# Peptides against a protein of PDB entry 8OXM: the designs that were tried, part 264

Target 1, 371 residues: chain A of PDB entry 8OXM
Amino acid sequence: FKAEFRLAGGVNLPKIIDCVGSDGKERRQLVKGRDDLRQDAVMQQVFQMCNTLLQRNTETRKRKLTICTYKVVPLSQRSGVLEWCTGTVPIGEFLVNNEDGAHKRYRPNDFSAFQCQKKMMEVQKKSFEEKYEVFMDVCQNFQPVFRYFCMEKFLDPAIWFEKRLAYTRSVATSSIVGYILGLGDRHVQNILINEQSAELVHIDLGVAFEQGKILPTPETVPFRLTRDIVDGMGITGVEGVFRRCCEKTMEVMRNSQETLLTIVEVLLYDPLFDWTMNPLKALYLQQRPEDETELHPTLNADDQECKRNLSDIDQSFNKVAERVLMRLQEKLKGVEEGTVLSVGGQVNLLIQQAIDPKNLSRLFPGWKAWV

## One batch from the design tools (peptide; made by RFdiffusion4, then SolubleMPNN)

Design b2_p24_7_s3 (from b2_p24_7, 18 letters changed)
Fold by OpenDDE base, seed 4:
Structure b2_p24_7_s3 (fold): chain B 371 residues (1-371), chain A 24 residues (1-24)
Amino acid sequence: as target 1 above (371 residues)
Amino acid sequence: SMGNELAKALEEALKKYQEKLAKE
């Protein structure tokens, strides 16, 4: 290992370390000190499976629809080494870095990322109507700029067009796979973009199976499709390539129902895959910047051997697992709000839900739904 | 490691599904 480390963006300030392998190759490693890397490792395996399904289908294979994966080596329940995707940047770092973020560079007269966050935090406990009004004011004064990512990285127009297409396909695949797996909205620091491929890499997969809906501020979108995410697709936005790639991904997922159900069932009943939301995890995921000072890291959650009375927790767990499986089966049948939808109808509903300012305004302000 | 057992179970489930799809 080199003696130097860099901090990656994100809540846990993961350390990027350079290591030389036994093969003499330098590899960047992300060392997460507190994250549940087991969830990441499991979800990467599920993504690899989804990729295998997508590669078997001629239509998704021709479109090169894949979800980007990374290697996770869990060292403990709370620590491990990620094979860091070399040449990736968090979209949040590109967009809303305090010094040189794209919003500040391209929209210097817009609200700062801090002003947007402050305004949305002030209304966090307010009505949905007040949240919506303030969110619309924030959105009006914080215009999307993510189109400039591909324009900055790819100066050749033909390469630029190809990379914008790769980005759009990556968003579509990850959105639909993410919806099926119930990943929900993704914090902007937990979405990386590859500076060479323009593909997205989703990290920190601690919320799955719609467990984001049981957070103190529940998720209201099926996946992250915020204004900047859409802006990166170019002038057509969600129309054309994105929609078609979502439909083709959803078609493969629905046609793979038995396989997906079987795999998710195995995962839900894996005693070492703690996918359930707990109050401490919920607090951590929706922590206020002000509350960072009081949570002394010394809560070794090791000592609460809450003797989970095996019987009552097992019944509660089984009921939650059954509900997750039922909801997954509904998704894979195209059942939305008690109605069976076509692939196109289901994808359309999901896109509309994901871009609806009313849904976005209700999200936890810390996740920056205006970005 | 349990990740390898899960990976193996996933590979076996995928293999069984491939064998079903190859018979249809």
Scores: peptide ipSAE 0.017, ipTM 0.500, DockQ to the pose 0.019
Fold by OpenDDE base, seed 1:
Structure b2_p24_7_s3 (fold): chain B 371 residues (1-371), chain A 24 residues (1-24)
Amino acid sequence: as target 1 above (371 residues)
Amino acid sequence: SMGNELAKALEEALKKYQEKLAKE
């Protein structure tokens, strides 16, 4: 191991450790601590199953619709090495790095990422109207630049066009599967882009089954489809390729209802798969940057066996699991707000919800909905 | 049929994962 480590970013600040193997090759390894690796490993298996469904359907196979997966290698009960996706960068690092971020390079007269965050944090406890007004001011003075990712990486016009399509397909597939699994909004540091394929890799899958809706600041979008995410698709934005790939992905998911319900049921009742939102996880996910310094996890809280009556915990857990399964069944039937929608109608509603600046303005400012 | 094969494959994968975690 080199003595130097880098932070990959993300909510859980995974550590990138450069390892020199016994073969003399340098390998970047992502080291996560705690139970987060189990949840990531399980969700990677679910993504592999979704990929199997997508490969069986002719229309999704022709479009090469897939979710990029990574290998999780558990090292211990509390540590593991993710096989680092070699040649990936966090979207947040490319866009909003303080030194050389694309916003600073291409839009030097716009607000800094820090100024945007400060403005949105100042209104965090304000009305939805005040949040919306400040969000619109931030958006006006922080224009999207993610189109430049493909332009910087792919100088050949034919390759550039192909990679922009690969990116758009990757966003579509991950958005729809992420919605079905209830992954919700994703922090920009938890979305990696492959510098060779332009495909996305989602990491840190600790919020699933719509548990983001029960956070102190609930999520208001079905998936991350912010202005920079859309700008990376090029001039067509969410129209054309993205919409069609969402519809074809949703069609496969809805036609696989029984399979997906059975899979999720097995996962929800797995005693080793802690998908439930706990207060500590909620606090960690919605910490302010100012609060990061003091929460040294001096949670050497003794395992005080809160012998809460096993019966009441089991009943509360079962009710939450049943509610998750019912909501998953609704999604797979196209039931949105009590109305049955077609695949095109459902996908349209989800896109509109995800790009609505009123919904984006209500998100937790730490997740940077203006990026 | 296909749902049960995938569910069974997932259960076997989860079980192998659990058995690996229990041996470490």
Scores: peptide ipSAE 0.012, ipTM 0.494, DockQ to the pose 0.022
Fold by OpenDDE base, seed 5:
Structure b2_p24_7_s3 (fold): chain B 371 residues (1-371), chain A 24 residues (1-24)
Amino acid sequence: as target 1 above (371 residues)
Amino acid sequence: SMGNELAKALEEALKKYQEKLAKE
């Protein structure tokens, strides 16, 4: 183990540690707290199941539609390591790192990442109209650059095109499966990209089953489809390959309704899987970056024994679990806003919701909706 | 461990689904 660690961001400030194996190979490892590791491990098993469903369908198999998974290794009763594939980087580190970020390198006359964040934080408590106007000003002065990721990593034009296609397919698969599972907190540090495959690796899976909608600043998008995410797809953006891969993924999910409901039901009633949003987790997820310095690491995991008075909490828990199952069943039937949609209609609605500047402007500033 | 029970429940749910798809 190297003595130096980087913080990846997230509820327990996961530490990225470089480890030298007994084989002499360096491996990056993410060290997280116990509860986050259990949530991530459970959601990785759900992603492996979704991958099995996608491999059975001829159309999704031919397109190689998969969600990248990682290994969770428990180290102790209070900590563990996530081993992800070597050669991954957070999309936020590539795009908006203070020193070497792609926005600073390719767009030196645009607003800095800090200026964009400051402008959006100044309007955080303002009207939706004021948030929208400032978000549009930020977007005008902060142009997307994520196309340069594949151009920097893949110099051969044929390899470059293949990797851009792999990226677009990975975004589509993870977006639709993430929507079905209600995966939230998709900020730029919780999404990694593999530097060899151009596929995405989603980490920090602790906001699931639409629990992002009950945050103090509710999540207003079904998945991350921001301007840089779209720029990485190339000139066609969300049209063609991305849309078709979303439709084929959604078709497999809808045709797998009974299996997905049974699995999610088992997960919701697993006493070891704390999927419910708690006030401390909500405060942490929506803290100001300025307040990250004042959070003493002394939030002892032992004070999470807030004595849930057993009887009234069990009835409230069961009612929340039932509502989650009902909403999952609606999604798998294509029920959106009380209307039954076709696969193409549902995917179109989700894309429009995810790219809408009005929805993006309402997100918590730490989510960085302008990236 | 309950993680192994959840993995088994997932495998059994997947197996039942395979048996249903093989009948269609």
Scores: peptide ipSAE 0.018, ipTM 0.494, DockQ to the pose 0.019
Fold by OpenDDE base, seed 3:
Structure b2_p24_7_s3 (fold): chain B 371 residues (1-371), chain A 24 residues (1-24)
Amino acid sequence: as target 1 above (371 residues)
Amino acid sequence: SMGNELAKALEEALKKYQEKLAKE
């Protein structure tokens, strides 16, 4: 271990530690503090299984559809080391870094990332209509720039085209797999981009099985398909390659229903996999910058043994687990809002839901739906 | 370690599933 560590941003202050291996190679490692790295480890295993299903299918294999995975080494129940993907950057760091973010560099006359966040925070407690109006004003004055990521990194036009294609495939695969698993909390710091492959790496997998919908500000989109995410695909946007890759991924997921249900059932009933949303986790995910000052770390998690009778906890847990399995089965059958959809119909609905500015305007401002 | 038991249970579930798929 090097004596120096960097703090990654976030309330649990994940420490980026540069580790020198016995092979003399430096490996960046993210040490999460109190976060359940078991959740990340378990979800990485589920992603590896999804990748195995995608590699078996000729159409998804030909398209190289994979969700990027990383190694998780759990050190304890509450701590572990994520092998940080060397050569990845958070999309938020590239786009909205206060000093040299791509929005500031390419759109210097647009609103700053801070101005956008401030405007959306001011309307956070207001009506959906007022949130929508302010979101549209923010979007008009904060134009997408993520197309420049591939243009900056890949100067050769043929390489640039292949990398933009790899990006688009990665967004499609991770969006559909993430939707099936009900992956939430897809803010711009939880999505990394590999600077060499242009593929996305999803981190912080603690909001799964649609638990983002039970947050104080519920998640209203199936995955992150914001304007910058779309801009990175180039002139075709969500049409063509992205849509086809989503459809082919969804086809494999639907055809693998029994496997996916069995895997998720084992995980939901694992007493070590705390996938349920709790009030402390909800407060952590949607904490306001103004509220950071008073949360003294002295809430020992030990004292709120609200001893709900073990029987009532077990019955309530089992009912939630059954509901998650039922909803997963519906998704894998193409049941959306009580209607059975084709793969193309289901993918179209999900794309429309993800890009709808009415849905995006309702998200927690910390999710940065305008990026 | 408990993480090895879950990994082992998942590997065993995967193995049983592969054995089912190899019999069909």
Scores: peptide ipSAE 0.015, ipTM 0.463, DockQ to the pose 0.020

Design b2_p24_7_s4 (from b2_p24_7, 14 letters changed)
Fold by OpenDDE base, seed 5:
Structure b2_p24_7_s4 (fold): chain B 371 residues (1-371), chain A 24 residues (1-24)
Amino acid sequence: as target 1 above (371 residues)
Amino acid sequence: SLGNELALKGKEALEKFQKELAKE
């Protein structure tokens, strides 16, 4: 192991550690706390099941629609290592790194990432109208650059086109699977891109089953489909390949409803899988960067024994689990806002919700909806 | 059913992961 580590962002500030294997190969490892590793491992298994469903369908198999998965390795009773996909980078590190991020390199006259964050933090407690106006000003002065990722990494035009297609398919598959599972906290440090495949790797899977909607600043989008995410798809944006891959993924999910409901039911009632949002986790996820200095790292894992009175916990837990299953069943039937939609209608609604600047302007500033 | 096979495989994979976490 190297003595140096980097922070990846997310819950418990996971550490990226470089290690040399017995084969002499250097491998990156992500070190997280035990509870975060359990949540990630459970969601990786659900993603493997979704991949099995996608491989059985001829149309999704032909398109190579998969969600990227990683291996979880426990290290101790309180910590573990995620086998970090060698050759991945957080999209936030590429786009908005303080030293040499792609926005600074390609758009030096735009607002800095810091100026954008400051402007959105100043309006965090303001009206939705004021948030929308400032978000539109930020977006006008912070233009997308994620197209340059594939252009920097893939110099051959035929390879470049193939990798841009792989990226677009990966965004579509992960967006629909993530929506069905209610995956939240999709900030720019929780999404990695593979520098060889151009596929996305989603990390920090602790906000699932729409628990992002009960945060102090509720999540207002079904998945991350921000301007840089769309810019990486090229000139057609969300139209054509992305939309068709979303529809084909949604068809497989809806046709697998009994399987997905049974799997999620087993997971929701697993006593070792804490998927519920707690107040301390909610506070941590939506802390201000200014408040990061005052949180003593001594939030010991031992203070997560909030003595919930055992009897009131079980009834409240069962009601939340039932509500999650009902909402999952609605999604898999195409029920949105009390209306039954076709696959194309449902996918269209989700795309419109995800790209709506009114929804994006309402997100917590740490989510960086302008990126 | 395919649902039962995937649910069983999910449960076995969870139980395996839990056993690996409990050995440390």
Scores: peptide ipSAE 0.009, ipTM 0.461, DockQ to the pose 0.022
Fold by OpenDDE base, seed 4:
Structure b2_p24_7_s4 (fold): chain B 371 residues (1-371), chain A 24 residues (1-24)
Amino acid sequence: as target 1 above (371 residues)
Amino acid sequence: SLGNELALKGKEALEKFQKELAKE
């Protein structure tokens, strides 16, 4: 390991360390100090399975539809090494971090990321109507700029076009796979973009199986399809390539129902895979940036053996697992709100839900739904 | 427990699936 480390952006202050492998190759490693990397490791295996299903299908293979995976080496229950994808940047870092964020560079007269967050935090406890109005004001004064990522990185127009398509395909695949697995909305620091491929890498997979819906501020979108995410697709937005790639991904997922149900059933009942949302995890995920300083000490409170009365926890756990499996089966059948939809109908509903400003305005302000 | 039996069956199913995938 090199003695120098860089902080990656994000709540957990992950350390990027350069290590030399036994093969003499330098590899960047992300060391997360407090994340349950076991959940990430399990979800990477599920993504590999989804990738195999996508690679077997001729239509998804021809479109190169894959969810990007990374190697996770858990070092402890709360620490591990991610094989950091060299040449990835968090989309949040590119868009809104520091004085050099793309929003500040391209839209210097727009609201700052801090002003947007402040405005949305002020209405966090208010009505949905008030949240919507303030969200619309924020959106009007914080225009999307993520189109400039590909323009900055890919100066050749033909390469730029190919990379924009690669991005759009990556968003589509990760959105649909993420919906099936119930990953929900993804914090902007938990989505990396590869500076060479323009593909997305999803990290910190600590919310799965729609557990984001049971957060104190429940998620209201099936996946992150915010204005900047859409802006990165270019002028067609969600129409054309994105929609078709979502449909083809969903088709493969629905046609793989039995396999996906079997895989998820296994994972839900794996005692080593803590997918269930707990109050501390919920508090951590929806903590205010201002409160980050105070909760750091209390998470070191002793492993008091809460003697989990095995019986009552097993019954509650089984009911939650059964509900997750039922909901997964519904998704894979195209059942939305009690109605069976075609692949195109289901994908259309999901896109509409994901881009709806009413749904976006109800998200936790810390997740920056205006970005 | 039912969870351990399901976890075992599923690990076997996953390993079987991975082995079938490695043969193609």
Scores: peptide ipSAE 0.009, ipTM 0.413, DockQ to the pose 0.019
Fold by OpenDDE base, seed 1:
Structure b2_p24_7_s4 (fold): chain B 371 residues (1-371), chain A 24 residues (1-24)
Amino acid sequence: as target 1 above (371 residues)
Amino acid sequence: SLGNELALKGKEALEKFQKELAKE
């Protein structure tokens, strides 16, 4: 092991450790410290199953619609080595790195990422109207730059065009499958981009089955489709390739309803798969930088008082699991807000919800909805 | 059905993962 570690981006600040193998090869490994890598491993298996469904359909296969998966090697109940996706960078690192981020390079007269975050944190406890006004001011003074990723990495125009299409297809597939699985909004540090393929890799899958809606600041978008995510698609934005790839992915998911319900049911009732939101996890995910100083490790919550009747815990768990399955069934039927939508209608609603500045302005400011 | 095959593979993958976790 090299003594030097780099922090990967992410809510959980996973450590990149450069390991020299006994074969003399340097291997970058992502070491998650406090997080249950079991959830990431289970979600990678679900993504592999979704990829199998997408490969069996002729239209999704022709479009090469896949979710990029990574290998999770658990090393202990609380630590594991992710086989680091060599040649990936966090989107957040490319966009908003303090030294050489694309926003600073291409838009030096815009607000800094820190100024944007400060403005949005100041209105965090304010009305939705005040949040919306400040979010629009931030957006006006922090213009998208993610188009430059493909322009910097792919100098040949034909390769550039192909990679922009690969990116757009990857965003579409991950957005729709992420919506079906209830992954919600994704912090920009938890989305990696492959510098060779332009495909996305989603890491840190600790929020699933719409558990982001029960956070202290609830999620208001079905998936991350922020201005920079859209800017990476080029001049067509969400129209054309992205929309068509979302529709074709949603068709495959809806036509696989029985399979997806059975898989998710098995996972929800797995006693080793803790997908439920707990107060400590909620606090960690929406912790303000100011609140990091006061979490003294002295929450030795004595194991004694959680002898709440095992029967009431089991009944509460079963009711949450049933609600998740019912909502999954609704999504797979195209039931949105009590109405049955076509695939095109459902995908359109989800895109509109994801790009709406009113929804984006209501997100937790720590997740940087302006990026 | 494809559903049963994928559910079986999901269950087998989950059981394999559980067995790997239980060996550590």
Scores: peptide ipSAE 0.009, ipTM 0.460, DockQ to the pose 0.022
Fold by OpenDDE base, seed 2:
Structure b2_p24_7_s4 (fold): chain B 371 residues (1-371), chain A 24 residues (1-24)
Amino acid sequence: as target 1 above (371 residues)
Amino acid sequence: SLGNELALKGKEALEKFQKELAKE
């Protein structure tokens, strides 16, 4: 390890440590100091298994459908080493950076990212109707620009087309795999884009198995398919390549039902894998920027004496795990809202749910559903 | 506990799956 470290951007200011490998190559490593990296490590293993299922299928293999993975070495409950995704940038940094964000560069007369955030925070406690109206006003005055990512990075037209296709496939694969696993908290800082491959890297996998639905502001979309995500696909949007890649990914997932259920059952009952939502985690995920100052968790050691009978905690946990497995089985059977759907029908419903402005307007403002 | 037996069986299944994947 080098004696020097850099701070990464973001609220938790993770430390970037440069290390020299046994091969003499310098590699950057991210040290997260507060997050339970065991959850990320476990979910990366699940993604690797999903990738293997996708590589075994001829149709998904031909399309190079993969979810991008990174190496996670958990060191403790609160510390671990992440392989820093070299040559990746958060989509939020590219899109809505205050000084040089793509929205400001390409749409200087639109609302600022701050104005959009402020407007949506003002209606956070309002009706769904008021949230929808303000969200539509924000969307009208904040037009998508993510098409320019590939245009800026890939000047050769043939390379540009290939990279746009790689992006679209990456969004499709990660969206369907993410839906099956019930991944939440897909805000613009938790999705990185590789500047060389145009593939997405999903980070901060701490909301899984639909635990985003039990947040104080429930998640209302199956995955992130916002206007900028769609704009990055280019003129075809969600139609054609994206839809077909979603269908082929969903087909592989549904045909792998027994394997996926067995894997998830293992993980749900692993005592080292804390997938459950707790009030502190919920507060952390949906805290207001103004509330960041006061919540030093004075975890006074004494609140351990909620001796909820170990039996009642275990029964509550088991009932949640059973519900997660039942819902996973439903998804893998194509059961949506009590109806059995075809792969095409299920994928269509998920796309419609993900792009619905009514669903998007109901999300927590920190998720930035207008981006 | 039932959870520990399931976690053990599942860890064995995951290790078996990883070993099968490493053979391909």
Scores: peptide ipSAE 0.011, ipTM 0.426, DockQ to the pose 0.020

